# Peptides against a protein of PDB entry 7UQJ, part 163

Target 1, 160 residues: chain A of PDB entry 7UQJ
Amino acid sequence: PELYQNFNITPPRGVLFHGPPGTGKTLMARALAASCSSDERKITFFMRKGADILSKWVGEAERQLRLLFEEAKKHQPSIIFFDEIDGLAPVRSSKQEQIHASIVSTLLALMDGMDNRGQVIVIGATNRPDAVDPALRRPGRFDREFYFPLPDVKARFKIL

## One batch from the design tools (peptide; made by RFdiffusion4, then SolubleMPNN)

Design b2_p18_5_s4 (from b2_p18_5, 10 letters changed)
Fold by OpenDDE base, seed 2:
Structure b2_p18_5_s4 (fold): chain B 160 residues (1-160), chain C 160 residues (1-160), chain D 160 residues (1-160), chain A 18 residues (1-18)
Amino acid sequence: as target 1 above (160 residues)
Amino acid sequence: as target 1 above (160 residues)
Amino acid sequence: as target 1 above (160 residues)
Amino acid sequence: AVPPLQLHPPLTVEVPAP
């Protein structure tokens, strides 16, 4: 929160960190949380993996998301970080698409229901921004996107 | 490279980066590769995910690991980075345990077969060091472990 | 430490981390310090800001630098991290140039006076490598430079 | 209760007090 305030940047409700694997998206989110924490103003950092939302919260994912956002509001200023948010992307089964659609719809509603005055920031990280539901990338949601380039590793990253 | 030389630490064949998610393990491995590359001495960086080894290389994982280590030796000095190496940990099915055991056995043999004089470094990253096969953590393999704590940003980033 | 030994790269006495603000230079330096610390071999991490050296240590900056390097030698293996080392760069006043020249001369002497066998590493971070005194960038000093690219943050983190 | 990610205790890199 404070990092965004210091920069006269209206804190987006959601920020998408995108870029190749290991570009430090998760690290940056943690560093942001930590840099925004002062001795006077501790920021609470919540982290979830997109794949865990689908696999571990089967049948309760919507409830767990609601509880996460409630807990984040209770402990504001706070950051909710969704790592591998493209892991919410439907796997090629119609059943998974329906489950995904419900989870994404819940996440959308939770992001839309955050008061602009709330000290809750949502950060999503992905290696595949095009695999993220376009509805999540709209204004009032993940309306800011930060590309994490590979460090210009003159070292041949042969990602073969 | 050079930061490690100053400490009179015999370079392990393998280094385990462990710590909570988003502590920068992957970023550090990349930064180390980049940092080790000079204009005179380019380090080749190879990256693989543990989950991809099990899921994408089903039935060919051992061959792909061998090819990876051969390519790394061919392009030495080189770093092989295994992200989420705990993703090689068996999922609770007996079939996956057998496949895992074969892949891990191949990785062990490849690490043991690296000449101590070789300019190939293996870095494994995990959020769960206890989920990594203890055989990988023995001398001559991932015999050094680096804890990536959460930057407990009690370290004043006084960006004053 | 060890990654640098494998590559037969003489560990630089100094490493310059350069790149735009918020690229994780400071975070990387801390993560390096942490990663180099084992349960058996704790690395002591010393951090100073360039701006603080000029502003807080007015008239004693040279003494404080000497004490810092002595303490780092006493607690070796150790890392000295200078954040915003370009903040030592003279602001366009002749008085600041003289103070800067003295401080830089002291830092040069301290870096040159470190035995190549010493387990003390110096890391400088800057957003403006061209604002760093070229004398600091010579062999035996900050003789290695690591570019931290911006994450393609189209979002203006105007760190104003 | 989703435990807040306990910001793991500092890198006890004891930065010696100035």
Scores: peptide ipSAE 0.000, ipTM 0.210, DockQ to the pose 0.032; fails the geometry check
Fold by OpenDDE base, seed 1:
Structure b2_p18_5_s4 (fold): chain B 160 residues (1-160), chain C 160 residues (1-160), chain D 160 residues (1-160), chain A 18 residues (1-18)
Amino acid sequence: as target 1 above (160 residues)
Amino acid sequence: as target 1 above (160 residues)
Amino acid sequence: as target 1 above (160 residues)
Amino acid sequence: AVPPLQLHPPLTVEVPAP
């Protein structure tokens, strides 16, 4: 309850952090996890890279996703952060369709299967939201999007 | 001169940004690039991921590194940011020794071959500095290390 | 309005980011500035180090603070980020009392003098909130505090 | 054809001139 109230997020919705590389998406996700942690209520933060799930676990990516969600459920309240989620769930129209289709289907099923009473938040980070399968961006999944614009390089200039 | 003065960096030394994932190493590298630019002196920022250089250019990674350093030299003053440099230059004792050995040797040669008069700064970012080949962490290479501790996260939730 | 709505900040409240060194306080301030910038509404980000205001401008630090606030007011909506604000406003009981007292008084007056209709947010970052003058932490000044704890080293281990 | 590395266009972070 409190974790989702603090986010103004209806559980168990996913949050898509999108914006150019190095805009602090991962840092913000890690900044949300400990903000909701208290001395009494530690949040477990799980981080995975989309590309790592594909490259390290060719053929086992679905199993690794299931294990990740089970571990997150076991360690509630928890945040699952997918860094570079466009690497895990590229648009189905990309030439490597078949391997991606089953992984995307598994991630969709895992997100849809999250009990509304769970204290698991899923955060996806991408530099290319349009490269993420639109099915992941539907209500009940990554249905909240936070744009992380590049800090205007001008703003960065005036920063020193 | 100014770029290196702003960083207090002796050229052409590499800087290793290390710390847990999502500590904003990439964002800081971009912020530093922006901060050292002026109206009169735009800095060209080159970003590459270590894993992308290995995965996308199997057998051409050395050539891609050379091209990157040539392009950076052509667009001086410049910053080359290697995100996840542990993916490019894993410790030589890791099981995939041969492919990594030549890439590491090329990166070493490119860093050693940077003329002290050049205005190319190399920033490597890693979550695992001990997973980076120690040869890259020697004087004249990534000889300055900046630890990016995870921002503890509690603060940041109340900001959204 | 919108900038303060995005931060859920009642103007002209300052925000104190506190937590161990390298906890990404500076990075978050930059990420917030970027996040609140849109194509239609660029936020001007000003960064100063507390120690730099003291060391570079001995005897002019008060004037430099006034100029900074005037420039931020001129370029609204804007964020003033004081990195290492404990270096600007050490607790009055520290050995360099007199020079600090006038600088602190100037910063207090500038924060108190911000019109509630302004779109200037002040963010202070410190590793030592207890080293910041308590007068700066009062309502209408740095009255919102965000703790950036060190991520539990255990949290780092489970993330790697 | 090795898809051209979409060289992420050099994020010419045109640090805009002040």
Scores: peptide ipSAE 0.000, ipTM 0.304, DockQ to the pose 0.045; fails the geometry check
Fold by OpenDDE base, seed 5:
Structure b2_p18_5_s4 (fold): chain B 160 residues (1-160), chain C 160 residues (1-160), chain D 160 residues (1-160), chain A 18 residues (1-18)
Amino acid sequence: as target 1 above (160 residues)
Amino acid sequence: as target 1 above (160 residues)
Amino acid sequence: as target 1 above (160 residues)
Amino acid sequence: AVPPLQLHPPLTVEVPAP
């Protein structure tokens, strides 16, 4: 929160980490959480996988999302990290429409209902930004996108 | 291959990367593939997600695994990286027994059938090594395990 | 800058990322740069390899360092990332003494001349922190160090 | 002009298409 205020940056409600698999999106999210957590101010880091929310919580996915956002608000400053968010919120045109539509709608409502003053950052990670519902990529949601390029192999041959 | 010969190390048929999510398991696998690929010897890197093999290939998962190992053998030196291998090969006592048992049995047979002379390395990544079928963690399969610790949080407070 | 003021942390002039090769130091630096860049405030990320500054810029390395720091100051907020900084700033006792001594002296002067109010972060990455000139690791320079642990080393010797 | 960090094109690890 304060980080963004000082830079005159509207605190992103959500940040999308995208790029090829294994470019360290998840590592970066953990790393950001770790870097923002002092001995005095522990950032609570909540990690969920998109596919786990769909598969483990059949019929409870919406409730689990609500609980996650409530717990993140309770334990602020906090980071909610959705790994493989394309698995949670695929484009509406996919034939898996009904279960995904309700979960996407719940996530949209939860992100829209985040007061900009809240110390909750939502990070979504995906390998396929175009597979994420465009409604999640709108301003006030995952309105910031970070591309994680493949580590340049040419660089590594000089390190080893 | 030559790297293992020089250290008199039997080339592992399989390596299990385990640790908390976002510790860079996938990044390390890509990075190992990249570092072992010279301009003269490109390592072919095959990436599959355990959950994708189960969900995208319903009824074909065994065939897709066989094809993957055949293609990896054809394009050796190669790395097969199974991200979230616990999604492919859960413990046999899980209620999802039948579909998983056949896929696990196929993966076991494919790993056992890899001639130790083959330049194919199998890397499994998991956040839950105890959720992986113990049969996959036996000698001649994923007989080597790597813990990916969380990047020390205490370190990062000194950067910010 | 302001991030550090709010936490009563003196903004590090420099941060040393150290640890074995392929532990994600470069990735972390890129992703810190990315995470700090908003749509409104792009952080200019400058990447240089220590060895490239020495080898590509024979006789111009000092000038190139000065230009790099000037450009980083011009495009602040900015991150200067020195990958393999041990290649740029080896310990003075190494037989490559004269060329390295002038480059190290220039880098020291540039880091000392950074006003604490400047929005320029210098990140050095090395696989060998003990090969970095101790003068660079003093307060007001690379005064903060981050260890990037290997995903379990016992495992690497078995894979490599 | 120090070229801005050209995000070096992602190293295409040619994952051969299945």
Scores: peptide ipSAE 0.000, ipTM 0.352, DockQ to the pose 0.082

Design b2_p18_5_s4 (from b2_p18_5, 10 letters changed)
Fold by OpenDDE base, seed 4:
Structure b2_p18_5_s4 (fold): chain B 160 residues (1-160), chain C 160 residues (1-160), chain D 160 residues (1-160), chain A 18 residues (1-18)
Amino acid sequence: as target 1 above (160 residues)
Amino acid sequence: as target 1 above (160 residues)
Amino acid sequence: as target 1 above (160 residues)
Amino acid sequence: AVPPLQLHPPLTVEVPAP
């Protein structure tokens, strides 16, 4: 309820979906994009995987992130869904490759550079919120967090 | 029902699954591939994402599409499922990169070059049918369209 | 039931989920990862697609597989889920590119090199178990196979 | 016959320039 009303009125906010795998985070992000789409207001949904950005865009990941945010802005209202965002923005450690640090820095800058008038929602999904760089979980970035509980055994079997 | 009967008798037709995200387009394409597979007739299912073809195959996307269609033809009966096909074949604009135009042109040529005797079905899934190049939605290409309505809130919660 | 008890006690074993597309293999792998996660024991879930490893990591696929297994080992207990693993490890033929043979050889070596004390489960999903290199289906690798039957038409419609 | 797997290059998403 609140997310739908907020989609029409709220600045670009990052929402972190966290919880065990198979709790429907990706499906919820898609269902949210779907249910925010009306006949009058088509929402553009962009899906990226964190591990895909790191592995697929060696040397261009920063550019591809910039382009993604520009495309999302061009097709407002938009949802950018980062599946497995812990794969994109792991907790900064002295052992991280410089490429990871650069990608995280670019994502931070892109989230901070979103004009508050933009109708771009960024959803990150993770199984491990503690593995996400705390800098991404600050106000104005992924500042809302939704826990996806394990479906009961019966609910899991109904999804199967 | 009609899709199963048509799979045995009908020329390679493109089917566009469109509707909001999380409406089960990918799952339906998979379930269709599954349910068309009998013990006597194993269907080969190929899945590609539109954004994956554009991003993974810079300079080779056309070749990889050709190879995909050749592989599908070699393993008849086959389903080629393009998830998020709007990411592969966006509406042609003067602002498109030449690479996108080349990939779209290759996909058009491959769909037109499918011998009507081939048992290769091409399924495209999109959240945005209007973002798909109209050239792909012409007869002999993605000439059938299925709308996936938003599952009711209860159905969404059953998939979650 | 048995998979949960075995997750606490069993050596790194490969499990092959096979069956028609849309039978919930990917969802089951995720649900298993989720249901093996307790408040006391957070399981790390890694998802990769076979076609993504081959396509995204030209010249680095072997390194990225090594890094994936190292990361999974570092975050024990872990599940590595290879979706569409037939796209990673096809049956060896004289017509395979040398790169495919190298990736398959690396995956074989990584699965064989998993210390039996590691709490890393590898799940492969395929629609075509016969398309997976038999070397991966040997004891100590993907030595357990679960068939996912076609959901009945009603079950398919409930997932849709 | 099992189809030969084809190697795909790394995913760079070309975002159309404004």
Scores: peptide ipSAE 0.000, ipTM 0.157, DockQ to the pose 0.198; fails the geometry check

Design b2_p18_6_s1 (from b2_p18_6, 14 letters changed)
Fold by OpenDDE base, seed 5:
Structure b2_p18_6_s1 (fold): chain B 160 residues (1-160), chain C 160 residues (1-160), chain D 160 residues (1-160), chain A 18 residues (1-18)
Amino acid sequence: as target 1 above (160 residues)
Amino acid sequence: as target 1 above (160 residues)
Amino acid sequence: as target 1 above (160 residues)
Amino acid sequence: MAQYMLEMIDKLIEEVLN
């Protein structure tokens, strides 16, 4: 809070972690949640997989997203982590277009409806940032992006 | 090689990384591959998802596993990383039993057939170690297990 | 504890993570802290930036280091992570020499004074291992070094 | 556990490097 006030930086509502699989996106999100959690300020970490929201909540995905955001708001400060968010909010493809469009629209509305004073951060992780609907990547949503590169194989761990 | 000879420790053919999702199993495997690779000694890292082996290679999964191990042997030193290995080698359940049993049997044979002098390490990652066939968790296979706990929310990151 | 006793390996007092910025040093340290914390054995993770110790604690840096090590000892098992440790323990340069020398000497004494039976690990991260005082890189201090390379695009991750 | 992870990393490094 204080650091954001000093730098005139709007706290991100959403952060997109992108990079190849197994580059530590999910671990970083969990490590962030753990690092931001103190005895005085416990952070509640909510994790969902994008594909699970579609497959487990067939017909109720919008409601489950609303419940997730309400629960995150109730348990502030909180992090909502969407792993494989490209599975939740794919770029519009014709055949499954209506169901995906409704879920994306719900997520957009929920991110836009987050009170800027709320202590809810949304982290999306993907291997395919180009497969995420560009509407989610606009200011006020996933407006910060962090690339997680492959650890280069050339790390000479000289254990001296 | 040399250090294992000195300590009378059989080099593990397989290592099981287990723990909740997003605890860094895949990142650790990649970091290990990166850390073990020098300019002089490049490690080849092969990554497969257990579910992908079943879903993408329906009817050819055994052959693809053999090819993977042959390629890993050809490109020694190498790491074969199976993410979500419980998807590849589930505990025998009745209905899909024959196909899963053949894949598991192939993986067992490939792990047993790894030359102990071979510079091929197999890392399996799972969120559900109990869902992995116990035959894979025996000595000479995934005989080392590493737990990746959730970063406990109570980790007092006292940033003093 | 038990594993170190079984392998006759002296637990490292200090580990140096070095490599270009953004190679995952801080992530790995957090991942290690997270992976080392179980429900049965919570690890306390202390993070400090080297530059912050000099800039925030002008004239009290030695005392703050002592307090940090005491707190880490009190909350064993623990990890002390120094990010940008080259900012804390630069190789002696003439003009700021006395203040930096005192801080380095304090850190050396604290690392030497860690009981080898203590469950306190110190991880230093730097982009410039040559800028770290060589006295810190001696046995019983940061005596293990891990290089974090830039992800070379050419790392043959054959994801077949 | 940090020790165990470091040992693991060391062992894995040793396995891959030696």
Scores: peptide ipSAE 0.012, ipTM 0.380, DockQ to the pose 0.119; fails the geometry check
Fold by OpenDDE base, seed 1:
Structure b2_p18_6_s1 (fold): chain B 160 residues (1-160), chain C 160 residues (1-160), chain D 160 residues (1-160), chain A 18 residues (1-18)
Amino acid sequence: as target 1 above (160 residues)
Amino acid sequence: as target 1 above (160 residues)
Amino acid sequence: as target 1 above (160 residues)
Amino acid sequence: MAQYMLEMIDKLIEEVLN
C-alpha cells in the first residue's frame, strides 16, 4: 500500500486468478486474506460465486453487488473474492446475455468507482479467462492476472 | 494403455469416482491428467459439472455434450471429467426428468460411440453413486468405479 | 458420546461450522466422519448442500429432509452435513422466502425431533452465520458453533 | 506448489497490499 502511494502507482483494483479448477484459486484467495490479517489488521473476506450472483439474486444481482462493495468498503481492509467469475454468463440465451450484460456492467462500474486509495482488493477466479468479459480484464479492473497451473502430480500428491 | 491393448482388454471408457465430496475426486481427476501428461504427451483435460450441463446449457446441453466429446477426440489423449455427474438430474419434477433423460441419453450414446481405441478417458465424479443413472454405470460406460473414502483423519490432516 | 451420556449432558444436536469458505469446513466435517469411523464403528456421512436442497428438490425438499434424517437415524452412528446451509435462502423473492421458511421449519422440526440419545450429529457449514436463520442457531439445534478461521497461510500451506 | 503458492502470495502481497 504505502509503496503504491509513494510511487503514485495505482494499486491493482482487481486480480484475476485463472487456471484449471481445483488449482487452489479459492484457497489462495483465502490464504491471502489470512496472511494479510494480523492481530492488528484484520482483513475482511467477502466471497461470492459468479453463478450464485445470477441464480441466487435473480433480479437483485446488481443491488447485491452494490451492497457487497459498500460492505467491503465499510470493512476495509477487505478482499472481495468472486469465485467462478465466468459463471456470470452461464447460458447462451438472449435473456441470460442481457442479464449478464447488466450484471457485468454493474461490476465494471463498481470496480471503476473504487477509490484507488481504498483498501479493497477484488479477486476474480476463473477456469476460463477467455470466458471472462474482456471489459473486466482491462486496466483499473482485473488488470493483474495470475495463472494457477495444475500442480504437477508431485505437488498435487502432496496436497492429496 | 499398452497393457490394455496387449491383453485385448477393452480399456474402461468411463471411470466413476464416487465418495463423499471433498475427498479429492476432482483433485484426483486432475492429478491423473497431470500424471499422464509428460512433456512429450500432453493430456488435454476437459471438465464439466453435471449441474452446469443442465443450468448453463438449457436447451443446448445435448449439443454441448457432443461438442465436448468431439473436442476431446480431437485433442487426444484426453480426459473428460464430469464433476458432480449426479447433478444431471437435480430436480424431481417431470420437466427435469425429461431433460435429464434426454441429456443422459445423449451422454450414453456418446460414451457408447467412443471408439475403444480412442485415447479419451471419461471420469465421472459423484458423491452419490446411487443417484447416477444405472445406465451410465454399465459396461462400456462408467464401468470402473473408484471409491474415494474419506481420508482417514491422519491422511486428511496431511491434507489439512 | 459416552462422556455426554455419563454426565447427562445433552450432546449438541447440531454443530455450526462457520468461517470463510474453503477454510476446511467441508473438509473438517469429513475428517470428523473419518476420525470417528473405526473398523468397528463406521460413521455414515450424509452430505447435502443448502442450495441443492432448494434447487434440486423443488417441491420435495421437506420430504427429502425427512428422508435424510430417517436414513441418518437408520445408519447410526451418522453425520448429516449441510454444506452452505445459508443457501437455503438464496433469492430475495417472496416465493423463495416462503420456500425457505417451509424448508427451514422442516429442518427445525427434524432437529428438534431428534432423540438426544441418537448417534446423529448434524453439522451445518456456512460462510455467513448471520445469514443462517436464528432459529437454527438456538439450543437443541445448531447450538455449538465453531469458527473456522482462515488458516494462517502456514497452516494452509500444510493443507496445500 | 505450496512454495509456488507462497511465492505467489508473497508476490501478491507485495504487489497488492504493500
Scores: peptide ipSAE 0.006, ipTM 0.259, DockQ to the pose 0.179; fails the geometry check
Fold by OpenDDE base, seed 4:
Structure b2_p18_6_s1 (fold): chain B 160 residues (1-160), chain C 160 residues (1-160), chain D 160 residues (1-160), chain A 18 residues (1-18)
Amino acid sequence: as target 1 above (160 residues)
Amino acid sequence: as target 1 above (160 residues)
Amino acid sequence: as target 1 above (160 residues)
Amino acid sequence: MAQYMLEMIDKLIEEVLN
């Protein structure tokens, strides 16, 4: 919230961090959460793993998502970080289409239901942005995407 | 403590973060400290810079280390983060060998004196792991090492 | 460059990261550098420590700053990261006023001389933003400031 | 790196919290 205000940016509802595994996506999400907190204003960071929501909460994933967003709203300003969001909202594949469709629909509704002034930011991280349902990657949802490439050796030298 | 209990892992006494400068070692240590804290259980994060301990506390570095560990123990669960730990405990070089040997010995004793159940974790960060005294890098001390490579340039554009 | 274009923001010439030590300023700078790179377009990250420029290059700090900016320009798009920039351009204190004044003046000139379209971003990190010369914190220089608070214990809980 | 750092964080979380 404040960080985006300080940048004179309308806080996106969702930011997608994508790139190879181990490129810093989760660290950046945490760093963002850490950088958005002030001494006076602490940002809640909720972290969930996409696969965990799907696997641990079979038949309750939608409810858990709702609870997560309500908790995030209650504790705003907050960041919800979905690690491996492609595991939560994969591109519709036939055999698990019904379960995924419901979870995706719930997540879409939750993201759409956030007021533009809501102090809840959703960050998704994935190694496979193309495995994330395109419906999540639309404006008003994960509408900002950040590529986290593998540190190339040249790029490594450029950071020193 | 609780975070490690949740993962069923024996908490290391020490973790060495090594890699090029600005690869996020300090942030990771803070992010870990931030990740290990629950609403009910706040982890105290103590940060010291190796060179600062050596330079600011000439002749009192051992005492300051002891005080730091006692304070960390008093405020457990806690993380002690030594930034630039190679500056605190460099590989024994002849000219300052006595000062370094005493500080290293004190740090070794402090790390060895932590109960395996102690809710104090020590994180060292260095740009030069080979410049850290090997005695610190042994089991029961900084026995877990994590390499922080430079983030690649591609990952750089995606994080902005 | 591209990242700020993606945000529809005029790329600031300078961004000041400030906050307690180890709050992730350097990592965020690197992460920013890592987020601005694409597969095709690698951003060079130049890192310098303010105190190192002042101490290692006594009498040549201005030249080294110029060389740094020229190298950054040659390798554009690039990020110049000044860690501990308060050590490079401290608030003018009487006793070393001349040396600091020249270094600050050079850095100001280098930042002012960057075209608004320049693919060189300067990031300063400091634990003490009030110790950075206010002239550097003006529009067209370090005109965007980001506070990196300690992950507060509440923010720590919120990041989980 | 993030996953590695996450894996490291997770490992460290696993190690620190344990």
Scores: peptide ipSAE 0.011, ipTM 0.234, DockQ to the pose 0.138; fails the geometry check

Design b2_p18_6_s1 (from b2_p18_6, 14 letters changed)
Fold by OpenDDE base, seed 3:
Structure b2_p18_6_s1 (fold): chain B 160 residues (1-160), chain C 160 residues (1-160), chain D 160 residues (1-160), chain A 18 residues (1-18)
Amino acid sequence: as target 1 above (160 residues)
Amino acid sequence: as target 1 above (160 residues)
Amino acid sequence: as target 1 above (160 residues)
Amino acid sequence: MAQYMLEMIDKLIEEVLN
C-alpha cells in the first residue's frame, strides 16, 4: 500500500518500458525495484528474458510462467521484469504461431489473475512495442507504457 | 552520407568491438547510435545477441538474420549490434560445425551484400576476437576492430 | 602468485555474488577483473550466462563447461564469470533433473579439479542463491558469498 | 555506485583478509 500511496498512482498491473536498446530500461526497472525497497520492506526482483523462457523451456514455457508468477506472489512485494518481452509474446502473426499463442494466453491469464491488491508489478521491456501482442497492452495488463528515448548524445556521454 | 562525412572514414560495413566483458562495448555501440542520430535523422538501433539468434531459431537462424538485415535496410540509417558475436559465428573448428557454417555463411553473404551506399553499420561485440570466424574479420565485413581494454580501476570507477 | 599474494587471501575457488538484479554483480566482477589486471599481467575475463550454456548446448553443456575451464586455465590468470548461475545449476528438485544433474556434476568436478595454485577465479552471479544447487555452495566451490543489496535510491539515481 | 562498489570491494577484501 505505502509504496503506491507515495506515488498517488493506481498500481499498474503491468508497465511496458519501450525504446531503443540501451536507453536504460533494465536500469530503470532495477532502480524502481530499489526505490520501492525500504529497510522494512525489501522488494523481490525477478528478471527473465522473454527469449530465454521460450528457448529454455520449449513445451514448458507456460508452466515456467505460472511458477514465476506464483513465486512472485509468494515473495510479495515483488517486481517481475521481462526483458525482451517481444521475445516472450510476439504478435501472433509470426509463423511459429501455435506455441506463441499458448504462451501469450498464459501470460494474459496470469496478468488478469493478479488481484489489484497484489503487490506484484510486472515490467516488460521491449525495443519494439508493436511486436508485442496487443492483447498484452490492454487495460489491466501492460496498461502503462513508458518510452525510453535515445538519450541525447550529451546525456549518453554523461552516463558513459 | 553525412554521418560518415563527419568522421572522414570510409564507412566500415562492420566494426568489431572486442575486449573483456563490461568494458563498455554495448554502451559504446549505443552511444555511437545516439551520436549519429540528429533531430532530423534518427538512427534505428537493432541489438541481437549472437547466442539468442542460434538458440531461439534452431534451423531458422539464417532466415532471422536475413530478416534482421532487411529490417535494418528498410529503416536506414541503422546500426545492427551483435552482442556476443562469437556465439553467432564461432570458429568453424567447433564440433557443431554444420549449423554454424550455414549461419556464418549467411552472415558473410549479408555483410557482403550491403551496398557501400547503404546506411547500415554492423557492430559486433565479442570478448574473444579469436573465437570469431576469421572470414568475418576480412575486409568488407568486420574490417575495423576496436579493443576495449579493461579500464584501469580508476577509469572504471569514473564510468561507474 | 602475486595477485593473491597482494591480497594475502587464500584464493577462493568460487565466489557467489547474489542479490537483486542490477545491484552491480556483473559490474563488480568486471571491476575485480580490472583491479587484478596490471600492465604486466592482464587477467582474462570469461563471461557466460548459465542459461545460455544450457540452451545453446543441449547435450553438450558439460563439454562446453570443460572447454571453458580448460581455456581459462590456459589463459591464466583468469576470471570465469557465470551470470545467472542459477540457470546453469538450478536446484535438482526441478523436473528437468537429469540434464541439470549432469551439468551440475560437471561444474562441481571442474571446481574441485582447480588446483588452489591455479590463478582461475570463478564468480557466479545469481538473484536467487537458494535456487543454486547447495553442492556448489560448499567449501572449495562457491564458498564465498557476497550479498549485493539494492543500492540506496540515491546511489542508483546518481548512476541513472 | 562507484563508491558503493569500492566499499563492497573493501568489504570483500576485509572479509577475505579476515
Scores: peptide ipSAE 0.000, ipTM 0.251, DockQ to the pose 0.206; fails the geometry check

